Peptides against a protein of PDB entry 6RGO. Designs and how they scored, part 31

Target 1, 392 residues: chain A of PDB entry 6RGO
Amino acid sequence: MALKLLGFNQDATCFSVISSNKGVTIYNCDPFGKCFELEKSTSNDEELDFLVEMLFSTSLIAVVDKTIGASKRKKLKIVNTKRKATICELTFPHEIMDVIMNRKIICVVLKSDQIFVYDISCMKLLRTIDVRGEKLKSTSKFRNSEAVGDIGVRVSLSTDNNSILCYSSYSKSDKENAPLNDIVVFDALKCIQINVLPAVHQSNIVCIACSPDGMLMATASEKGTIIRVFKTIDTENDEPILVNEFRRGSRPSRISEMKFNHDNTLLACVGESDTIHIFALPVTTTEADANEDDTLQQSSHSLSSSINGLQYISKGLANRFGKIIVSKIPTQSQQRHVAYIKIPENAKYRIGFPKDTTNTIHICGEDGNYLVYSIPRNEVGPCTLVKSNTFD

## One batch from the design tools (peptide; aimed at target 1 N80 I87 C88 M123)

Design b2_p8_5_s1 (made by RFdiffusion4, then SolubleMPNN; from b2_p8_5, 4 letters changed)
Fold by OpenDDE base, seed 4:
Structure b2_p8_5_s1 (fold): chain B 392 residues (1-392), chain A 8 residues (1-8)
Amino acid sequence: as target 1 above (392 residues)
Amino acid sequence: SELKELLS
């Protein structure tokens, strides 16, 4: 059977799949088993396409049936899985491309590059974000090229109640083909833009992850060779703070998903490559207020290793094209993964971090494997398989 | 609302 992965919920307690024969199935991770099924609406041999977003371990799901006709692709259903009942149905002017949620907010991304932000508790529209902006409405040549279906607005939402929304935006370059290489950080509750990170990549951003607390974001371009991690809210002299720059690989490969673990110590990425990469983030030691008192003068001779930082001033040729404010993101040393998982090249995988075990990762594949791996803490190496299950 | 009950 052809399986299509929809992904894990926010806490990796469940994952959703499309089965060509059955429709949508939601699996519980522990104990492993089916917890919900949504039957296909038609007997036709049409390729099933759905968006399904599950709100944690709750009975609330958002569903978009993309299988049949242009009308259904514009409909969002909020479903109670326990009652098997539609609570709410919304119709949008354009095709729904993505749906993300937390306990406060639903965001609906349209093919029109609009983000509709709702209060989940009442389905009240809080904001419509037009990512193209008012000026570009005149050049609404919908990129009708079917082949460009992959380049759209990307979004990620914090899983906490702060509801930090990160989305890709078009660079302010007056060029008709401005890349989606800016990031906007948005408070989805207050409906306020918090930050703008200009030109975080040279090409379109195709993957964004927000940390669970909304304090970090990871970005990857269509090249997928470099992952950048930024602070979302904090700025230094009104400039974006680059926390990490990770090298996934030397060869271009699409990253389909990235996730932080629940304590922001790990970032995982998966995509078209045979490898899930796991990167270590610096633990922000909160300087606990160590009370002033104990004056013990241990005269540890800190060897002042004079690291002669050769500032390679790369003389960037000032070519005449408009000031792409390439923020001088300091070229941090590109770090490699600390851990990895090998996966079949032909199987799409999705990733999830469970809340209670920060050094565990859940993965599921279109090959019908649900796998739990332990992540090594003190060494660089492969993850260890802890549990495996199969699904159909 | 049923939504509020599912979010609690």
Scores: peptide ipSAE 0.456, ipTM 0.954, DockQ to the pose 0.763
OpenDDE base, seeds 1, 2, 3, 5: peptide ipSAE 0.449, 0.444, 0.449, 0.409; ipTM 0.954, 0.953, 0.953, 0.948

Design b2_p8_5_s2 (made by RFdiffusion4, then SolubleMPNN; from b2_p8_5, 4 letters changed)
Fold by OpenDDE base, seed 4:
Structure b2_p8_5_s2 (fold): chain B 392 residues (1-392), chain A 8 residues (1-8)
Amino acid sequence: as target 1 above (392 residues)
Amino acid sequence: SELEELLS
């Protein structure tokens, strides 16, 4: 049977799959088993396509049936899985490309590069974000590219109640083909733009992950060779703070998903390559208030090394090329993975971090494997398989 | 609402 992975929920307690014969199935991770099934609406041999976003371990799911006709692709259903009942149905002006949620917010991404932000508790529209902006409405040739995987707005939402929304935006370059290489950080509750990270990659951003607490974001371009991690809210002299730069690989490969673990110590990425990469993040030691008391006067002699500042006054020719504010993201030493998982090249995998075990990763494949791996803490190496299950 | 009950 052809399986298509929809992914893990926010806490990796469940994952969703499309089975060509059955429709949507939601699996519980522990104990492993089916917890919900949504039957296909038609007997036709049409390739099933769905968006399904599950709210943690709750009975709330958002469903978009993309299988049949342009009308259904514009409909969001909020479903109670326990009651098997539709609570709410919303219709959008354009095809739904993505749906993300937490306990406060639903965000709906449209093919029009619009993000609709809702209060989940009442399905009240809080904001419509038009990522193209008002000026670009005239030149919106809808890229009619039916190409599966076209470059659109990418979003990620914090899983906490702060509801930090990160989304890709078009660079302010007056070029008709401005890349989606800016990031906007948005408070989805207050409906306020918090930050803008300009030109975080040279090419379009194809993957974004927000940390569970919304304090970090990871970004990858269509090249997928470099992953950048930024602070979301904090700035230094109104400039974006680059926390990490990771090298996934030397060869271009699309990253399909990235996730932080629940304590922001790990970032995992998966995509078209045979390898899930896991990167270590610096633990922000909160300076615990070490009480002031021990005044031990160790007179460390400050060796005043007089570094003679050779002011090379290079007469830089004022070339008039518009300041692409390539923020001089300091070239941090590109770090490699600390851990990895080998996966079949032909199987798409999805990743999830369970809340209670920060050194465990859940993965599931279109090959029908659900796998739990232990991540090594003190050494660089392969993850250890702890548990395996199969699904159909 | 039913949504509020599912979010609680």
Scores: peptide ipSAE 0.480, ipTM 0.959, DockQ to the pose 0.758
OpenDDE base, seeds 1, 2, 3, 5: peptide ipSAE 0.474, 0.463, 0.467, 0.422; ipTM 0.958, 0.957, 0.957, 0.951

Design b2_p8_5_s3 (made by RFdiffusion4, then SolubleMPNN; from b2_p8_5, 4 letters changed)
Fold by OpenDDE base, seed 4:
Structure b2_p8_5_s3 (fold): chain B 392 residues (1-392), chain A 8 residues (1-8)
Amino acid sequence: as target 1 above (392 residues)
Amino acid sequence: DELLELLK
């Protein structure tokens, strides 16, 4: 049977799959087993397509049936899994491309490059973000998005209550074909733009991951060779802070998903390659204020060396060329993975980090495998398989 | 609100 992976929930306690015969199934990871099933509404041999986002281990799921007709692709259903009832239904002007949530916010991404931000508690619309902006409304020839591979607005939301939303945006270049290579950091609760990271890649961003706390963001372009990690909120001299630059590989390969672990020490990526890569992030030691009052008086001498600063009066030729400040992301040494998992070629996998075990990763495949791996801490190497289950 | 009950 063809399986399609929908992914893990925010804490990797559950994962969702589409089974061609059954519809949507949600599995619990531990103990492993089916916890919810949504039957297909139609007997037709149509390829099932759904968006399903689960709110942690709660009874709240967001569901979009993309299988049948253009009208259903515009409907978001909020379902209580315990009651097996739709508790809210929203209809959008355009096809729903993605749905993400946390305990505070639901974000709905449309094919129109709009993000609808809702308060989950009452389904009140807080904001409509138009990523194209008002100026581009006139030149919106509907990109016949059928032929251009799935290049749209990408989003990631922090799993915490701060609800930091990271989304890809069009560069300010007056080019009709501006890439989606900017990132906007948005406070989804306050509905305020916090930061803008311009031109974080040379091509469209196809994958974004926000850290659980919203302090870090990982980005990958269509090339998928380099992953960049930035601070979301903090800036240095109004410039984006690049924390890490990781090399996934030398060959182009699409990254489909990235995840941080719950303590921001690891970043995993998966995609079209035969390898899940896990990268180590430097632990930002918050300098604990060691107010070590160590009064050591050492009187060391005042060597006053008067080095005469040469006043080079370099002439102010005001060359008006608008330097596209391609912020030279400092050429940090591209780090490799610290751990990896080999997966079958052409099998789509999804990844999740459990909350309680920061050195464990959950993966599930369209091959029907749910696998738990231990991540090595002290050495670069393969992950160790700890548990395996199968699903259909 | 039924939504708030699901968030608990």
Scores: peptide ipSAE 0.158, ipTM 0.884, DockQ to the pose 0.861
OpenDDE base, seeds 1, 2, 3, 5: peptide ipSAE 0.083, 0.110, 0.122, 0.102; ipTM 0.860, 0.866, 0.871, 0.862

Design b2_p8_5_s4 (made by RFdiffusion4, then SolubleMPNN; from b2_p8_5, 4 letters changed)
Fold by OpenDDE base, seed 4:
Structure b2_p8_5_s4 (fold): chain B 392 residues (1-392), chain A 8 residues (1-8)
Amino acid sequence: as target 1 above (392 residues)
Amino acid sequence: SELNELLS
């Protein structure tokens, strides 16, 4: 049977899949087994397409049936899985492209590049974000629907109650083909823009991950060769703080998903390549104010290595392009993965980090494998398979 | 609301 992965919930306790014959199935990870099924509404041999976002291990899911007819693609259902009942139904002016949520906020991304932000507790609309801005409403060139299926507004939401929303935005270039290479950081509760990271990549951003606490954000472009990690809120001299730059590979390959672990020590990425990559983030040691005055005058011998002053003539090419965040990190010092998982090239995989085990990763494949891996702490190498289950 | 019961 053809499986399509919808992904893990926020704490990787469950994952959802579309089975062509059954509809949507939600699996519990431990103990492994089916916890919910949503039957297909039609007997037609139409390819099933759904959005399903689950709120942690709760009985709350958001569902969009994208299988049949343009009208259903505009409907969001909030469902209680325990009661098998629709609690709320919302209809949007455009097709729903993505749905993300936490315990406070649900965000609905439309094909119109609009983000609708709701208070999940009452389904009150808090904000409509128009990512194209008011000026571009006049150029009703909907990017021709067929070829542009993959380039749209990307979003990620913090899993905490701070509800930091990161989304891709169009660069301010007056060019008709402005890339989606800016990031906006938005407080979804207060409905305020916190930060703007201009031109974080040269090409369109296709993947964003927010850390669980909303303090970090990872971005990848359509090239998928470089992953950049930024602080979301903090700035240095009104400039964005680049924390890390990771090299996934030398060859272009789409990244479909990235996730931070719960303590912000690891970033995983998956996509069209045969490899899940896991990167280590620098632990910000909070300098505990160890005020211990221990004056040990270790005479640091100043090895005055005379690094010859190659005056790199800063040719002041004032490129009028918005300040591309030029990585100050030399291309040679781009960090590689610390761990990896090999996956079948033809199987799409999704990733999740469980809350209680920061060095464990859950993965599931369209090949019907649910796998739990241990991530090595002290060595660069393959992850170790700990548990395996199959699903259909 | 039923939503609040699911969020608690």
Scores: peptide ipSAE 0.436, ipTM 0.952, DockQ to the pose 0.757
OpenDDE base, seeds 1, 2, 3, 5: peptide ipSAE 0.420, 0.414, 0.413, 0.415; ipTM 0.950, 0.949, 0.949, 0.949

Design b2_p8_6 (made by RFdiffusion4; failed a check: a repeat of another design)
Pose (drawn by RFdiffusion4):
Structure b2_p8_6 (pose): chain A 327 residues (1-135, 151-284, 335-392), chain P 8 residues (1-8)
Amino acid sequence: MALKLLGFNQDATCFSVISSNKGVTIYNCDPFGKCFELEKSTSNDEELDFLVEMLFSTSLIAVVDKTIGASKRKKLKIVNTKRKATICELTFPHEIMDVIMNRKIICVVLKSDQIFVYDISCMKLLRTIDVRGEKIGVRVSLSTDNNSILCYSSYSKSDKENAPLNDIVVFDALKCIQINVLPAVHQSNIVCIACSPDGMLMATASEKGTIIRVFKTIDTENDEPILVNEFRRGSRPSRISEMKFNHDNTLLACVGESDTIHIFALPVTQRHVAYIKIPENAKYRIGFPKDTTNTIHICGEDGNYLVYSIPRNEVGPCTLVKSNTFD
Amino acid sequence: EEIQELLE
């Protein structure tokens, strides 16, 4: 089958790719190279490694499952790339759905909507967050820098009226203090959430409305959450998979089950800005590095890696600059 | 300890 299940780095330095053949490879961007290659851990052809989230450019990797079910739901391994050794092997009572890391905090998301927060220096569990214990699945996002700030979708106070709903809660994982609770920002479920690297901004994706809403995160008034802007969906409602924020928080990238990738600019310093054509029934992931604000890195399941440029003052499409092919 | 060393 195709080389599916791409994962993208926080700093846009490299990306994680599960080669359907054997193990998982991690490439670099500049210069492009085979950075890390995981050996054979397989027994059938279509069984897939699912979840890999990494540090910036380091040897520290978070790896989850290999087998379809033998050791998948209840595993987390911490591996050094230069020596291929497992350091700490944590076990969890449910199935892992997503893992997000930063320089200070490691988050592990379970299928039962439990979020485990760890101080990464000693792996002491800071707090267990019973989201489904209070009231598709939960989508979680986190800031990259320090003062790492956690964002998760929570159910509303209409659990008696109906089973599924989605509001937003802002949480400071550094001090384990809940900062702001946002109301039902959508009339539908929440598909994907992105938080700014500095933790000041947040994006939301609806399944039905397909309109991205941006709210201030922490400095927002206590009385009411502050809405920043909205973005035109285009000609057709489409499911969104992954969104990213620029380092200066002027740009927002959007990708999904669509022909095109949309680029939204920010009025921090409207409907559409830059659009990148994309093959229809193939899936991609997004990133952009810290070095420049004009370059957008693209990861594709077709086997191609592309680097596009952004037009500052033109509403035109992006210009391709650099490309390379996968393995 | 090993994780701290790795973080350095």

Design b2_p8_6_s1 (made by RFdiffusion4, then SolubleMPNN; from b2_p8_6, 4 letters changed)
Fold by OpenDDE base, seed 4:
Structure b2_p8_6_s1 (fold): chain B 392 residues (1-392), chain A 8 residues (1-8)
Amino acid sequence: as target 1 above (392 residues)
Amino acid sequence: SELKKLLE
């Protein structure tokens, strides 16, 4: 049977799949087993297409049936899985491309490059974000590319209650074909733009991951060779803070998903390559103010070395040309993975980090494998398979 | 609302 992976929930306690014969199935990871099924509404041999977003281990799911007709692709259903009942149905002006949620917010991404932000507790619309902005409405050539790879707005939401929304935006370049290479950081609760990271890649951003706490964001372009990690909120001299730059590989390969672990020590990526890569993030030691009041008086000498400040008179030639300030992302040494998992080249995989085991990763494949790996801490190497299950 | 009870 053809399986299509929908992915893990926020804490990797469940994952969702589309089975061609059954419809949507949600699996529990531990104990492994089916916890919910949504039957297909039609007997036709139509290729099933769904969006399903699950809210942690709760009985709340968001469902979009994309299988049949342009009308259903515009409908979001909020379903109680315990009751097997639709709680709420929303209809959008355009096709739903993505749905993401946490305990506070649900975001709905449309094919129109609009993000609808809702208070999940009451389904009240908080904000409509138009990523194209009002000025670009005139050049609405709907990219009618039905291609499964279409470049649209990408989103990621923090899993915490702060509800930091990161989304890709069009660069301010007057070019008709401005790339989706800016990132906007948005407080989804307050509906305030917090930060804008301009031109974080040279090409369109195709993958974004927000950390669970919303403090970090990872980005990858269409090339998928470099992953950049930024601070979301903090800036240095109004410039974006690049925390890490990772090299996934030398060959272009699409990254389909990235995730941080729950303590922001690891970033995993998966895509069209035969390898899941896991990168280590430096632990920002919060300087605990060790107010060690240790009064040690040591008197050491005042070496006054008067190094003469050469006043290099930088001639301020105000060259007028609108240099796209490609912020010189400091050429941090591109780090490689610290761990990896080999996967079949033709199998799509999804990744999840469980909350309680920061050195464990859950993966599931369209090959019907659910796998749990242990991540090595002190060495660069392969992950160790801890548990395996199969599903259909 | 039913939604609030699912978020608790």
Scores: peptide ipSAE 0.433, ipTM 0.954, DockQ to the pose 0.744
OpenDDE base, seeds 1, 2, 3, 5: peptide ipSAE 0.430, 0.420, 0.423, 0.377; ipTM 0.953, 0.952, 0.952, 0.945

Design b2_p8_6_s2 (made by RFdiffusion4, then SolubleMPNN; from b2_p8_6, 5 letters changed)
Fold by OpenDDE base, seed 4:
Structure b2_p8_6_s2 (fold): chain B 392 residues (1-392), chain A 8 residues (1-8)
Amino acid sequence: as target 1 above (392 residues)
Amino acid sequence: SKLNELLS
């Protein structure tokens, strides 16, 4: 049977799949087993397509049936899985492309590049974000529906109550083909823009991950060769802070998903390649207030090696293009993965980090495998398989 | 609200 993965919930306690014969199934990770099924509404041999976002291990799911007809693709259902009942139904002017949530908000991304932000507690609309902006409403060139493949507004939401929303935006270039290479950081509760990271990649951003606490954001372009990690809120001299630049690979390959672990020490990525990559983030040691006292004057003779100052005259090519975040990180110092998982090249996988075990990763595949891996801490190498289950 | 009962 063809399986389509919908992904893990925010804490990797559950994952959802579409089974062509059954509809949507939600699995619990531990103990492993089916916890919810949503039957297909029709007997037709139509390819099932759904959006399903689960709110942690709660009985709340958001569901969009994309299988049948243009009208259903515009409907969001909020369902209580325990009661098997629709609690709320919303209809949008355009097709729903994505739905993300936390305990405070639901964000609904439309094909119109609009983000609708709701208070989850009452389904009150807090904000409509128009990512194209008011000026581009006149150029009603809907990118032809066929050529609008995978390029659209990408979103990620912090899983905490701060509800930091990161989304891709069009660069301010007056060119008809402005890339989606800006990031906006948005406080979804206060409905304020916090930060703008201009031109974080040269090409369209296709994947974004926000850290659980909303303090970090990872981005990848359609090239998927470089992953950049930024601070979301903090700036240095009104400029974005690049924390890390990771090299996934030398060959272009799409990244479909990225996730931070719950303590912001690891970033995982998965996509069209045969490899899940796991990168280590620098632990910001909060300088604990080391008390002043112990003045032990260890006179370590710093050998002043006079490294001759080759003044590389960086010719200031003031490229008039918006301030591309030029990585100050030399290409040779681009960090590679610290750990990896090999996956079947033709199987789509999804990733999740469990909350209680920061060095464990959950993965599930369209091959029907649910796998738990241990991530090595002290060495660069493969992850160790700890648990395996199969699903249909 | 009925939604708050699911968030608790």
Scores: peptide ipSAE 0.101, ipTM 0.855, DockQ to the pose 0.867
OpenDDE base, seeds 1, 2, 3, 5: peptide ipSAE 0.086, 0.084, 0.095, 0.080; ipTM 0.850, 0.850, 0.853, 0.845

Design b2_p8_6_s3 (made by RFdiffusion4, then SolubleMPNN; from b2_p8_6, 5 letters changed)
Fold by OpenDDE base, seed 4:
Structure b2_p8_6_s3 (fold): chain B 392 residues (1-392), chain A 8 residues (1-8)
Amino acid sequence: as target 1 above (392 residues)
Amino acid sequence: SKLSELLS
């Protein structure tokens, strides 16, 4: 059967799949098994397409029927899985491209490059974000949507209650074909813009991940060779803070999904390549606990090793396309993965980090495999398979 | 609201 992966929920306790014959199935990860099914509403041999976002382990799902021929691509249904009942239905002016949520907020991304931000508790619209801005509405011919299926506004939402929304935005270049290479950091609760990261890549951003706490953001362009990790809120002299620059590979390959683990120590990425890459993030030691004044008089051996600070003059190539955040990180210091998982080249996989198990990753494939891997701590190497299940 | 019952 053709399976299409929808992904894991926020805590990787469940994942959602489309089965061509059955419709949407939600699986529980542990114990492994079906926990919900949404039956196919149409008898036609139409290729099923859905958006399904599950709110953690709750009975709340957001569903969009995107099936070809279905007039439902503009309808968001909020469903109670326990009651098998639609609680709320919203209709949008344009096709829904993405839906993300946490315990406070639902964000709905439209094909019009609009983000609708709702209070989940009452489905009150808090904000409509026009990513193209009002000035561009007059001249932006809807990019004829047939060829450009992949280039749209990307979003990620923190899984915490702070509800930090990161979204891709068009650079302020006067060019009709401005890339979606800016990031806006938005407080979805207060409906305020917190930060803007200009030109974080040279090409369109195709993948964004916000950390669970909203403090970090990972970005990848359509090239998918470099992943950049930024602080979301913090700035240095009104400039964005680049925390990490990771090399996924030398060859271009689309990244479809990135996830931080729950403690912001790991970033995983998956896409069209045969490899899930896992990168280590530096543990930000909060200097707060250094106040234990343990006055141990360790002796003064002043090994004044004059580390000649190689002033790498970062020649800020102010390229004509905005302030590109030029990595101050030397190209030689681009960190590689610390761990990896090999996957079938032709199988799409999704990734999730469980909350309760450090150094574990959940993955599921369109090949019908649900796999749990242990991530090595002290060595660079392959992840170890801990558990495997199959699904149809 | 009916939605708040699912957030608990």
Scores: peptide ipSAE 0.110, ipTM 0.857, DockQ to the pose 0.860
OpenDDE base, seeds 1, 2, 3, 5: peptide ipSAE 0.103, 0.104, 0.103, 0.088; ipTM 0.855, 0.855, 0.855, 0.846

Design b2_p8_6_s4 (made by RFdiffusion4, then SolubleMPNN; from b2_p8_6, 5 letters changed)
Fold by OpenDDE base, seed 4:
Structure b2_p8_6_s4 (fold): chain B 392 residues (1-392), chain A 8 residues (1-8)
Amino acid sequence: as target 1 above (392 residues)
Amino acid sequence: SELEKLLS
């Protein structure tokens, strides 16, 4: 049977799959088993396509049936899985491309590069974000590219109640083909733009992950060779703070998903390559208030190394090319993975971090494997398989 | 609402 992975929920307690014969199935991770099934609406041999976003371990799911006709692709259903009942149905002016949620917010991404932000408790529209902006409405040739995986607005939402929304935006370059290489950080509750990170990659951003607490974001371009991690809210002299730059690989490969673990110590990425990469993030030691008391006067002699500042006054020719504010993201030493998982090249995988075990990763494949791996803490190496299950 | 009960 052809399986298509929809992914893990926010706490990796469940994952969703499309089975060509059955429709949507939601699996519980522990104990492993089916917890919900949504039957296909038609007997036709049409390739099933769905968006399904599950709210943690709750009975709330958002569903978009993309299988049949342009009308259904514009409909969001909020379903109670315990009651098998539609609670709410919304219709959008354009095809739904993505749906993300937490306990406060639902965001709906449209093919029009619009993000609709809702209060989940009442389904009240809080904001419509038009990522193209008002000026670009005239030149919006809808890229009619039916190409599966076209360059559109990418979003990620914090899983906490702060509801930090990160989304890709078009660079302010007056070029008709401005890349989606800016990031906007948005408070989805207050409906306020918090930050803008300009030109975080040279090419379109295809993957974004927000940390569970919304304090970090990871970005990857269509090249997928470099992952950048930024602070979301904090700035230094009104400039974006680059926390990490990771090298996934030397060869271009699309990253399909990235996730932080629940304590922001790990970032995992998966995509078209045979390898899930796991990167270590610097632990922000909160300076605990170490009480002032122990005045031990260790007179460390400051060796005043007089580094003679050779001011090379290079007469830089003022070439008139518009300031692409390539923020001088300091070239931090590109770090490699600390851990990895080998996966079949032909199987798409999805990743999830369970809340209670920060050194455990859940993965599931279109090959029908659900796998739990332990991540090594003190060494660089392969993850250890702890548990395996199969699904159909 | 029913939604509020699912979020609680």
Scores: peptide ipSAE 0.415, ipTM 0.952, DockQ to the pose 0.742
OpenDDE base, seeds 1, 2, 3, 5: peptide ipSAE 0.402, 0.393, 0.399, 0.321; ipTM 0.950, 0.949, 0.949, 0.936

